Peptides against a protein of PDB entry 3OAK. Designs and how they scored, part 20

Target 1, 145 residues: chain A of PDB entry 3OAK
Amino acid sequence: DDLEQYLDEKILRLKDEMNIAAQLDIDTLNKRIETGDTSLIAMQKVKLLPKVVSVLSKANLADTILDNNLLQSVRIWLEPLPDGSLPSFEIQKSLFAALNDLPVKTEHLKESGLGRVVIFYTKSKRVEAQLARLAEKLIAEWTRP

## One batch from the design tools (peptide; aimed at target 1 R116 I139 W142 R144)

Design b1_p17_3_s4 (made by RFdiffusion4, then SolubleMPNN; from b1_p17_3, 8 letters changed)
Fold by OpenDDE base, seed 4:
Structure b1_p17_3_s4 (fold): chain B 145 residues (1-145), chain A 17 residues (1-17)
Amino acid sequence: as target 1 above (145 residues)
Amino acid sequence: DSVELMKKFEEEYKKTL
């Protein structure tokens, strides 16, 4: 119906914006590595984060989020960056918190690749303890029968 | 099986890290 179409378009636009932000940050960091210019800072994801959090927190968007594989973009945002660093503490914290309230199923994990990345956060010694615990909670929930 | 899927994800990711 009209509402479903509107919501789909809204989520797909956000998905596109997220993907663009991620790529711009990757480009920035690649250039930083190539040139040695330490003044280059990747900020696009951080700038878009409030909008992402706002959308992910809306219960009425849950089905639309999952059906349109927005979690793929969430996964992309959580992946290690070209310089080996992880996304900012705030990005990790906000996304893990938002994921905790979504009815994520196995099919969504499979099509997004999110499970693989979150498992990394449970094992990595570079991740802050509090965030590793959040990741562990997610994995525990997702691995339930 | 979500548990087995997650194990697979873990194994695959370890290879690429």
Scores: peptide ipSAE 0.040, ipTM 0.648, DockQ to the pose 0.762
OpenDDE base, seeds 1, 2, 3, 5: peptide ipSAE 0.028, 0.032, 0.034, 0.024; ipTM 0.604, 0.638, 0.604, 0.546

Design b1_p17_4 (made by RFdiffusion4)
Pose (drawn by RFdiffusion4):
Parts: sequence; structure tokens; C-alpha cells
Structure b1_p17_4 (pose): chain A 145 residues (1-145), chain P 17 residues (1-17)
Amino acid sequence: as target 1 above (145 residues)
Amino acid sequence: MLTEEELAEYEEEAAEL
């Protein structure tokens, strides 16, 4: 029905917006490298983050989020950038807190590649200790026999 | 949840990030 299509469209639009924001930040960081212009900063993901957090925090949107592979975009947002730098602390914390609340299943991890990037957050030396503990906790919730 | 094989694959791929 119309309501279900409306919700799918809402999540699909957010997925595309998130992807555009990630790609624009990556272009900015490549541009920052090719040209050593130190004023260049990547802020598109940070600008869109409140919208992403608002959608991820709604329990009644969990099915729509999971069915439409929005977690793929979340993985993109957590991936290290071309120079090996991580996204801002606010993005990391907001996304991990939202993942703690979502009923993520193996099929979602498989289609999103989210499990791979969360393992990276348990090894990275640039990740704050509290977020590493959150990442380890999530890996544990997902590697249950 | 994830199998041991799937977890090893993820660990291998995560090392390339």
C-alpha cells in the first residue's frame, strides 16, 4: 500500500543522500591530496548526520531500514577515507549507538558488509577506546553460535 | 549469527581497509 511505499521511498532516498555525501567528502579528501590545499575539509556527512540519526533511531522504521540495505550506507560512512583517516567522532558514536538498538541479522551483515568495517574499528589505533569497546560488543552480539 | 568461516573472511577483508 501507499504507506509501505512511502516508507521504502523515505529510506531509499536517505540511502542515496548518504552515498552522495560520502562520495563528496571522498572527492574533497582526494582533492585535498592531489592539491595540498589545507583549507579543504569534508563536512557533507557531518551535515547530513542528524537526518540519518533521526531515521536510525525510530523503532518503527527498523524493518524498512533493514529490508532496504540502508546499513550498506552506514558501512560506507564508517570506512576509512583514502588517506587512512576515520570519520568524525560524532559520526562514529552516533552510528554505533544506533546499531546497538537495531535487530541486525546475518543476512543484513552479509548484504551490507557492515561486519567487516566494525572489525576494523576493533583494530584501529585512531579509534577512541569507548568506541572500540562498543564495536567489540557488537561483533560479539553478531558472532553468536 | 555469523559463522566462523564468515568471521575469518571478514577479518581478512577488514585488514585491507

Design b1_p17_4_s1 (made by RFdiffusion4, then SolubleMPNN; from b1_p17_4, 8 letters changed)
Fold by OpenDDE base, seed 2:
Structure b1_p17_4_s1 (fold): chain B 145 residues (1-145), chain A 17 residues (1-17)
Amino acid sequence: as target 1 above (145 residues)
Amino acid sequence: GLSEEELEEWRKEAEKL
């Protein structure tokens, strides 16, 4: 199917872009820590965020997103940074909102590592209360007795 | 769905973040 192939390629390209953005931000922050140069600001994820949000919001891309493990890149974007800080509030808010609308299954949580990171957000004191509550909601929805 | 055992495993792993 030509459409399926096109969508796969689109998601895989975004996945690669997200991974590159994450690594560039990590490199920037590591250099900031090493040199003490406070003018170094990690902005690659923020720059790419609108595109990520746009893709994650498309209902017709849900299966392609999940099948290609784009959630692995979402997980990477949510992980703590080298300086111990979290990604920007906007990144957190946008990604959690997107996750709330995706038909995420246990297998996707496992293969992406996202489950562990979302649980982190339910407990971290560095997370805004509203996002911690949203993380709890997601965990509850994914949990079965 | 996600079992309680799986949740506990991930909670333990999350402590390393």
Scores: peptide ipSAE 0.491, ipTM 0.908, DockQ to the pose 0.881
OpenDDE base, seeds 1, 3, 4, 5: peptide ipSAE 0.482, 0.481, 0.475, 0.477; ipTM 0.906, 0.904, 0.903, 0.904

Design b1_p17_4_s2 (made by RFdiffusion4, then SolubleMPNN; from b1_p17_4, 6 letters changed)
Fold by OpenDDE base, seed 2:
Structure b1_p17_4_s2 (fold): chain B 145 residues (1-145), chain A 17 residues (1-17)
Amino acid sequence: as target 1 above (145 residues)
Amino acid sequence: GLSEEELKEWEEEAEKL
């Protein structure tokens, strides 16, 4: 199917872009730690965020997103950074909002590792209260019989 | 849905973050 193939390729390209952005930010922060140069700011994920949000919001892409394990890249974006900080508030908020509208199943949580990271957000004292509540809501929904 | 065992496993793994 031509459309199916096109959508798969679209998601796989985004997945790659997200992974690259995450790694570049990690590299930047590691260099910042190494050199002490506080002018080094990790901005690659922030720059790509609008595209990520746009794709995640498309109902017609839901199956393709889940089938290609894009949630693995979402998980990577949510993980703590080398300096111990979390991704920007906007990244957290946008991704949790997007996750709330996806038909995420247990198998997707397992294969992506997203379940573990979202649970982290329910417990971490570094997370804003409103985002912790969103994380809790997701966990509650995913644990329903 | 997720089982209690699965949740506990992920909670333990989450502590490593």
Scores: peptide ipSAE 0.467, ipTM 0.907, DockQ to the pose 0.915
OpenDDE base, seeds 1, 3, 4, 5: peptide ipSAE 0.451, 0.450, 0.445, 0.447; ipTM 0.903, 0.902, 0.901, 0.902

Design b1_p17_4_s3 (made by RFdiffusion4, then SolubleMPNN; from b1_p17_4, 5 letters changed)
Fold by OpenDDE base, seed 2:
Structure b1_p17_4_s3 (fold): chain B 145 residues (1-145), chain A 17 residues (1-17)
Amino acid sequence: as target 1 above (145 residues)
Amino acid sequence: GLSEEELKEWEEEAAKL
């Protein structure tokens, strides 16, 4: 199926872009720590966020997103940064909103590691209350019999 | 759905973040 192949390639390219953005931000923050240069700001994920949100919001891409384990890259974006901080509030909010609309199954949580990270957000004191509640909602939905 | 064992495992792993 030509369309299916096209969509797979689209998602895999985005997955790669997300991973690169995450690594670049990590590199920036590590350099900031090493040099003390506070002018170094990690902005790669923020710059790519609109594209990520656009893709995640497409209902016709849901199966492709899940089948290609794009959630692994979502997980990476949500993980704590080298300086101990979390990704920007906007990134958190946008990704949790997108996750709420995806038909995520247990197998997807396992293969992406996303389940672990979302649980982290339910317990971390560094997370805004409203986002912690969203994380809790997701966990509750995913654990339903 | 997720089992209690799976949840506990993820909680333990989450604590390592």
Scores: peptide ipSAE 0.488, ipTM 0.909, DockQ to the pose 0.928
OpenDDE base, seeds 1, 3, 4, 5: peptide ipSAE 0.476, 0.478, 0.466, 0.475; ipTM 0.905, 0.905, 0.901, 0.905

Design b1_p17_4_s4 (made by RFdiffusion4, then SolubleMPNN; from b1_p17_4, 7 letters changed)
Fold by OpenDDE base, seed 2:
Structure b1_p17_4_s4 (fold): chain B 145 residues (1-145), chain A 17 residues (1-17)
Amino acid sequence: as target 1 above (145 residues)
Amino acid sequence: GLSKEELEEWEEEAEKL
């Protein structure tokens, strides 16, 4: 199917872009730690965020997103950074909002590792209260029979 | 949905983050 193939390729390209952005930010922060240069700011994920949000919001892409394990890249974006900080508030908020509208199943949580990271957000004292509540809501929904 | 065992497993793993 031509459309199916096109959508798969679209999601796989985004997945790659997200992974690259995450790694570049990690590299920047590691260099910041190494050199002490506080002018080094990790901005690659922030720059790509609008595109990520746009794709995640498309109902017609839901199956393709889940089938290609894009949630693995979402998980990577949510993980703590080398300096112990979390991704920007906007990244957290946008991704949790997007996750709330996806038909995520247990198998997707397992293959992506997203379940573990979202649970982290329910417990971490570094997370804003409103986002912790969103994480809790997701876990509750995914726990329903 | 997620089982109790799965949640507990992920909670343990989450502590490593």
Scores: peptide ipSAE 0.464, ipTM 0.914, DockQ to the pose 0.908
OpenDDE base, seeds 1, 3, 4, 5: peptide ipSAE 0.455, 0.452, 0.452, 0.453; ipTM 0.912, 0.912, 0.911, 0.912

Design b1_p17_5 (made by RFdiffusion4)
Pose (drawn by RFdiffusion4):
Structure b1_p17_5 (pose): chain A 145 residues (1-145), chain P 17 residues (1-17)
Amino acid sequence: as target 1 above (145 residues)
Amino acid sequence: DEELDEEYEELLENGPE
């Protein structure tokens, strides 16, 4: 019905917006490298983050989020950038807190590649200790026999 | 990268259904 299509469209629009924001930040960081212009900063993901957090925090949107592979975009947002730098602390914390609340299943991890990037957060030296503990906790919640 | 991939495959073997 219309309501279900409306919700799918809402999540699909957010997925595309998140992908555009990540790609624009990546272009900015590549541009920052090719040209050593130190004033260049990547802020598109930070600008969109409240909208992403608002959607991820609604329990009645969990099915729609999971069914439409929005977690693929979340993985993209968590991936290290071309120079090896991580996204801002606010992005990391907000995304991990939202993942703690979502009923993520193996099929979602498979289609999103989210598990791979969370393992990176348990190894990275640039990740704050509290967020590493959250990443380890999530890996544990997902590697149950 | 290889280690991440291996750990990821192992994670998927034991994931929640």

Design b1_p17_5_s1 (made by RFdiffusion4, then SolubleMPNN; from b1_p17_5, 6 letters changed)
Fold by OpenDDE base, seed 2:
Structure b1_p17_5_s1 (fold): chain B 145 residues (1-145), chain A 17 residues (1-17)
Amino acid sequence: as target 1 above (145 residues)
Amino acid sequence: MEEIEREYEKLLENGPK
């Protein structure tokens, strides 16, 4: 119906914005590496984060979020950066918290690749212990019968 | 990386459907 179509378009627009923000940050960091210009700071994801969290927290959008594979963009935001660093503490914390309230199914993990990335966060020594525990909690919930 | 892939396969096999 009209509402469903509107919600689909809303989520697809956000998905596109997230992908663009991720790529712009990658481009910034690649240029920083190439030029040595330490004034170059990747901030596009951070700027968009409040909007992402707002959308992920809305219960009425859960089905639309999952059906449109927004979790793929969440996965992209969690990937390691060109300089080998991880996304900011705030991005990790906010996304892990938001994911706890979504009714994620196996098919969503497969089509997004999110499961593999979250497992990485449970294993990596570069991840803060607090955030590793949040990642572990997600894995536990996603393996619950 | 191999360990992550093993854990990922287990996740997919035991996850909610």
Scores: peptide ipSAE 0.618, ipTM 0.917, DockQ to the pose 0.816
OpenDDE base, seeds 1, 3, 4, 5: peptide ipSAE 0.614, 0.614, 0.614, 0.614; ipTM 0.916, 0.915, 0.915, 0.914

Design b1_p17_5_s2 (made by RFdiffusion4, then SolubleMPNN; from b1_p17_5 with D5E E10K E17V)
Fold by OpenDDE base, seed 3:
Structure b1_p17_5_s2 (fold): chain B 145 residues (1-145), chain A 17 residues (1-17)
Amino acid sequence: as target 1 above (145 residues)
Amino acid sequence: DEELEEEYEKLLENGPV
């Protein structure tokens, strides 16, 4: 089917872009640590975030998103940065909100590792309360009997 | 994954940017 092929290509391109953005930000932050140059700011994920949110919010892309393991790239974006910090508030909030509307199943959580990451967001005392609640909501949804 | 666990420990200690 031409439409299915188009959607697969769209999601796979985004997945690649997300992975590249994550690595570029890691490289920037590592350089910041090595050089002490505080003017170095990781912005690649933030710049791509609107596109990611737009795609994740489209109901007609849900199956394609899950089938192509885009959630692995979402997990990567949520992982700790080189200095041990979490990604920006905006990234956390936007991704948690977008994930809430996806029909995520156990197989997708295992394939992506997303479940483990989100659980740790519920346990961190340094995560803002509203984000912790969003993470908790996701866990509750994914662990329904 | 040992590396992942270490990252999550840092995550818990340092919080968000």
Scores: peptide ipSAE 0.063, ipTM 0.673, DockQ to the pose 0.067
OpenDDE base, seeds 1, 2, 4, 5: peptide ipSAE 0.047, 0.033, 0.036, 0.031; ipTM 0.645, 0.633, 0.637, 0.608

Design b1_p17_5_s3 (made by RFdiffusion4, then SolubleMPNN; from b1_p17_5, 7 letters changed)
Fold by OpenDDE base, seed 1:
Structure b1_p17_5_s3 (fold): chain B 145 residues (1-145), chain A 17 residues (1-17)
Amino acid sequence: as target 1 above (145 residues)
Amino acid sequence: MEEIEKEYEELLKKGPK
C-alpha cells in the first residue's frame, strides 16, 4: 500500500546516503595516507549519524529497516577504516544502542554480515570497554535459544 | 565469520596499538 511504499523508499534512501557517506570517508582517509595531508578529516558518517539514529529508533520502521537490509549499511559503518582506526566513539555507541532495540533475527545477521563485525568488537583490544560490553550484550541477545 | 574477523584485525594493525 501507499504507506508501505513510502516507508520502503525512506529506508532505501537512507541506506544509499549511508553507503555514500562511508565511501567518502574511506576516500578521504586513503588520500590522507597517500598524501600525508593531516588536515583531511573523515566527517561524513558523523554528519549523517543523527539522521541514522533517528530512523533506527522509530518502532514503526523496524520491519522496513530489517526487510530492506539497512543493517548491511550499519555493518559497513562499524568496519575498521583504511588508516587502521575504528569509527568514532559516538558512532559506535549510538549504533550499538540503536541495535539493542531492534528485533534482529538470524536471517538479518546473515544477510547483513552484522554478527561478524559485532563479535569483532567484543574481542578487539582497541575498543573501549564500555562499547565492548554493549557489543557483548547484543551477541547475547542474538544467540539466545 | 572467523576469516572476516581476522581481516578486521589485520586492518587494525595499520593503526595505533
Scores: peptide ipSAE 0.134, ipTM 0.710, DockQ to the pose 0.059
OpenDDE base, seeds 2, 3, 4, 5: peptide ipSAE 0.089, 0.027, 0.062, 0.053; ipTM 0.691, 0.599, 0.662, 0.671; seed 4 fails the geometry check

Design b1_p17_5_s4 (made by RFdiffusion4, then SolubleMPNN; from b1_p17_5, 5 letters changed)
Fold by OpenDDE base, seed 3:
Order: C-alpha cells, then structure tokens, then sequence
Structure b1_p17_5_s4 (fold): chain B 145 residues (1-145), chain A 17 residues (1-17)
C-alpha cells in the first residue's frame, strides 16, 4: 500500500545515503594516508548519524528497516577504517543503543553480517569498555535461546 | 580476535557493501 511504499522509499534512501557516507569517509582516510595530511577528517557518517538514529528509533519503521537490510549499512558503518581505526565513539554508542530496540532476528544478522562485526567489538582491545558491554548486551539478546 | 580483524581488513579493501 501507499504507506508501505513510502516507508520503503524512506529506508532505501537512507541506506543509500549511509553507504555513500561510508565511502566518502573511506576516501577521505585513504587520502589522508596517501598524503599525510592529518587535517583530513572523516565526518560524513557523523554528520548523517542523527538521521540514522532517528530512523532506527522509530517503531513503525522496524519492519521496513529489517526487510530492506538496512542493517547491512549499519554493519558497514561499524567496520574498521582504512587507517586501522574504528568508527567514532559516538557512532558506536548510538548504533549499539539503537540496535538494542530493534527486533533483530537470526536471518537479519546473517544477511547483514551485523552479528560478526558486533562480536568483533566484544573482543577488540581497541574498543572502549562501555561500548564493549553494549556490544555484549546485543550478542546476548541475539543468542538468547 | 585476530581472525576477525584479518577478515575485516580484507573486507575493507572491497569497500562498502
């Protein structure tokens, strides 16, 4: 129906925007590595983060989010960056918090790869303890019998 | 987890999605 179509379009647009933001940040950091210009800062994901969080927090969008595999873009946003760093603290915190409220199922984890990256955050020594705990909470919820 | 790190290093080379 019209509402479903509207919601699909909304999520698909966001998904595209997220992927673009991720790529732009990757490009920025690759250039930073190449040129040594430390003034180059990857900010595209951070700029888009409020919109992402807003969408992820909407209960009426949950089905659309999951059906359109927006979690794949969330996974991409959480993946390590070219310089070996992880996404900003704010990105990690906000996404983990938002994910906690979504009815994520095994099939969604598989098709998005989100499960593996979140597990990575539970094990990485580069992750802040607070965020590691949030990641652990998600894993616990997703693996609950 | 070194294995996961290596995996994501390889995935990183492929770019988003």
Amino acid sequence: as target 1 above (145 residues)
Amino acid sequence: DEELEREYEELLKKGPK
Scores: peptide ipSAE 0.070, ipTM 0.655, DockQ to the pose 0.062
OpenDDE base, seeds 1, 2, 4, 5: peptide ipSAE 0.033, 0.033, 0.031, 0.054; ipTM 0.610, 0.619, 0.613, 0.647

Design b1_p17_6 (made by RFdiffusion4)
Pose (drawn by RFdiffusion4):
Structure b1_p17_6 (pose): chain A 145 residues (1-145), chain P 17 residues (1-17)
Amino acid sequence: as target 1 above (145 residues)
Amino acid sequence: SLEEQQELLLERMDEGE
């Protein structure tokens, strides 16, 4: 019905907006490298983050989020950038807190690649200790026999 | 261990590929 299509469209629009924002930040960081212009900063993901957090925090959107592979975009947002730098602390913390509340299943991890990037957050030396503990906790919640 | 959990997670994600 219309309501279900409306919700799918809402999540699909957010998925595309998140992807554009990540790609624009990557372009900015590549541009920052090719040209050593130190004033260049990547802020598109930070600008869109409140909208992403608002959607991820609604329990009644969990099915729509999971069914439409929005977690693929979340993985993109967590991936290290071309120079090896991580996204801002606010992005990391907001995304991990939202993942703690979502009923993520193996099929979602498979389709999104989210598990691979969370393992990276348990090894990275640039990740704050509290967020590493959150990442380890999530890996544990997902590697249950 | 955490390493074993990482390996297990990756194996599960690659299962069926």

Design b1_p17_6_s1 (made by RFdiffusion4, then SolubleMPNN; from b1_p17_6 with Q6E E7K L8A D14E)
Fold by OpenDDE base, seed 5:
Structure b1_p17_6_s1 (fold): chain B 145 residues (1-145), chain A 17 residues (1-17)
Amino acid sequence: as target 1 above (145 residues)
Amino acid sequence: SLEEQEKALLERMEEGE
């Protein structure tokens, strides 16, 4: 199926782009720590965020997203940064919102590691209250009978 | 409760192994 192959390739490309963006931001922050150059700002994920949100919001891509484990890259984007800080407020908010509309199952949470990360966001004192509530909502949805 | 839900989620993920 040509369309199926096209969609798979599209998602896999985005997955790769997300992973690269995450690594570039990590590299930037590590360099900032190493050099003390406070002008170094990690912005690769922020730049790519609109594209990520756009893809995650498309209902016709849901199966392709889940089958190709794009949620692994979402998990990577949500992990703490080298300086111990969390990803930007906008990244957290946008991803939590997008995840709320996906038919995520426990198998996807396990294979991506996203389940444990979202649980982290419900417990961390570094997380803004409103974002913690969004994380809690996801947990509630994923454990629905 | 949230704690119970988190426990349930972790257990479900473990069962899938």
Scores: peptide ipSAE 0.550, ipTM 0.899, DockQ to the pose 0.711
OpenDDE base, seeds 1, 2, 3, 4: peptide ipSAE 0.537, 0.545, 0.549, 0.541; ipTM 0.895, 0.897, 0.900, 0.895

Design b1_p17_6_s2 (made by RFdiffusion4, then SolubleMPNN; from b1_p17_6 with Q6I E7K R12K D14E)
Fold by OpenDDE base, seed 4:
Structure b1_p17_6_s2 (fold): chain B 145 residues (1-145), chain A 17 residues (1-17)
Amino acid sequence: as target 1 above (145 residues)
Amino acid sequence: SLEEQIKLLLEKMEEGE
């Protein structure tokens, strides 16, 4: 119906915006590596983060989020960057918190690749302890007996 | 169960890294 179509379009637009932000940050960091200009800072994801968090927090959008594989874009945002660094603390914290409230199922993990990335965060020595624990909570919830 | 399927999926993904 009209509402469902509206919600689909809303999520798909956000998905596109997220992907663009991720690519712009990658481009920035690649340029930083190429030029050695340490003043270049990737911040497009951080700028968009409030909107992402707002959408992910809406209970009425959960089905639309999952059905349109927005989690793929979430996964992309969590991936290591070209210089080997990780997304900002705030991005990690906000996304892990938001994911905790979504009814993520096996099919969504397969479609998005999110599970593999979250496992990475539970194992990485570069991840802050607080965030590693949040990642572990997600794994625990997904692997409930 | 769904939860068990998820667990197995995650384990497989971990092993593939």
Scores: peptide ipSAE 0.049, ipTM 0.640, DockQ to the pose 0.202
OpenDDE base, seeds 1, 2, 3, 5: peptide ipSAE 0.043, 0.608, 0.035, 0.021; ipTM 0.659, 0.916, 0.655, 0.556; seed 2 fails the geometry check

Design b1_p17_6_s3 (made by RFdiffusion4, then SolubleMPNN; from b1_p17_6 with Q6E E7K R12K D14E)
Fold by OpenDDE base, seed 1:
Structure b1_p17_6_s3 (fold): chain B 145 residues (1-145), chain A 17 residues (1-17)
Amino acid sequence: as target 1 above (145 residues)
Amino acid sequence: SLEEQEKLLLEKMEEGE
């Protein structure tokens, strides 16, 4: 119906915006590595984060979020950057918090690749302890019988 | 344990539900 179509389009637009932001940050960091210009700072994901969090927090969008594989873009945002660093503390914290409230199923984890990425966050020495615990909490929830 | 949970998750993703 009209509402379903509207919601699908909304989520798909956000998905595109997230993917673009991620790519722009990757491009910025690759340029930084190539040129040595330390003034180049990747800020596109951080700028878009409030909108992402707002959408992920809306209960009425949960099915649309999962059906359109928005979690693939969430996974992309959580992946290590070209310089070997991880996304900012705020990005990690906000996304893990939002994921905790979504009815994520195994099929969503598989089709998005998010399952493997969150496992990475439970093991990486580069992840702050607080965020590793949030990742562990997600794994526990997703493996619930 | 966490290791067991991670293994379970990977297995579930492989076989599907």
Scores: peptide ipSAE 0.523, ipTM 0.890, DockQ to the pose 0.575
OpenDDE base, seeds 2, 3, 4, 5: peptide ipSAE 0.517, 0.520, 0.518, 0.518; ipTM 0.887, 0.889, 0.888, 0.888

Design b1_p17_6_s4 (made by RFdiffusion4, then SolubleMPNN; from b1_p17_6 with E7K D14E)
Fold by OpenDDE base, seed 4:
Structure b1_p17_6_s4 (fold): chain B 145 residues (1-145), chain A 17 residues (1-17)
Amino acid sequence: as target 1 above (145 residues)
Amino acid sequence: SLEEQQKLLLERMEEGE
């Protein structure tokens, strides 16, 4: 199926882009810590966020997203940064919102590691209350009988 | 409770549901 192949390639490209963006931000922050140069700002994920949100919001891409484990890249984006901080409020909010509309199953949570990360967001006191509630809603949805 | 849900999710992930 040509369309299916096209969609797979599209998602895999995005997955790669997301991973690259995450690594670039990590590199930036590590350098910031090392050099003390506070002018170094990690912005790669933020720059790519609109594209990520756009893709995650497409109902026709849901199966492709889940089958290609794009959620692994989502998990990576949600992980704490080298300086111990969390990704930006906007990233958290956008991703949690997008995840809420995906038919995520236990197997996807396991293979991506996203399950444990979202649990972290429900337990951490560093997370904004609004975002913690979004994470809690996801947990509730994923544990529904 | 939230804690119970967290535990349940972890268990499901371990078992593969």
Scores: peptide ipSAE 0.623, ipTM 0.921, DockQ to the pose 0.609
OpenDDE base, seeds 1, 2, 3, 5: peptide ipSAE 0.621, 0.619, 0.618, 0.617; ipTM 0.921, 0.920, 0.920, 0.919

Design b1_p17_7_s1 (made by RFdiffusion4, then SolubleMPNN; its pose is not in this set)
Fold by OpenDDE base, seed 2:
Structure b1_p17_7_s1 (fold): chain B 145 residues (1-145), chain A 17 residues (1-17)
Amino acid sequence: as target 1 above (145 residues)
Amino acid sequence: MGEYMRELLEEFEKEEE
């Protein structure tokens, strides 16, 4: 199916872009730590966030998103940064909201590692209460029999 | 569906003990 192939390629391109953005931000923050240059700001994920949210919000892309393990890149974006900080409030909020609308199954959680990261957000004292509640909602949905 | 996540939660709880 031509449409299916097109959608697969689209999601795989986004996945690659997300991974690159994450690595660039990591590199920026590592350099900031090494040099002490506080003018270095990691903003690649923030710049790409609107595109990520747009894709995750499209119901017709749900199967393609899950089949291509885009959730692995979502997991990467949620991991703590080299300076010990968490991703921006907007990144957390947007991703948790988007995840709530996806028909996530056990196999997707296993292949992405997303389950472990979301549990972290329910237990960390550094996470804003509002965002912890969003993470808890996801856990509740994913623990249903 | 939920068994995997329940197991993960149990693992995290054990790590906190």
Scores: peptide ipSAE 0.513, ipTM 0.880, DockQ to the pose 0.924
OpenDDE base, seeds 1, 3, 4, 5: peptide ipSAE 0.510, 0.510, 0.511, 0.512; ipTM 0.879, 0.879, 0.879, 0.879

Design b1_p17_7_s2 (made by RFdiffusion4, then SolubleMPNN; its pose is not in this set)
Fold by OpenDDE base, seed 1:
Structure b1_p17_7_s2 (fold): chain B 145 residues (1-145), chain A 17 residues (1-17)
Amino acid sequence: as target 1 above (145 residues)
Amino acid sequence: MGELMREWLKEFEEELK
């Protein structure tokens, strides 16, 4: 199917872009730590965030998103940075909101590792209360019988 | 799905000890 192929390619491209953005930010912060240059700021994920949110919000892309394990890249974006800090408030908020609207199943959580990361956000004292509540909402939904 | 999440929660809590 031509449409399915088009959508797969679109999502796979975004997945690649997300992974690259994450790695570039990691590299930036590692260099910041190594050199002490406080002017180095990781901005790649933030720059790409609007595109990610746009894609995740489209109902017609849900199956393609889940089938291509885009949630693995979402998980990567949510992981702590080299300096121990968490991704920006906006990244966390936007991703949690988007995840709430996706028909996530068990197999998607397994292949992405997203479940464990979201649990972290419900337990960590470093997470803002507002965002912890969003994470808790996801866990509650995913723990339904 | 719920069972999986409960197991993950248990593992996480054990790691915190």
Scores: peptide ipSAE 0.242, ipTM 0.788, DockQ to the pose 0.807
OpenDDE base, seeds 2, 3, 4, 5: peptide ipSAE 0.185, 0.238, 0.216, 0.195; ipTM 0.743, 0.788, 0.774, 0.759

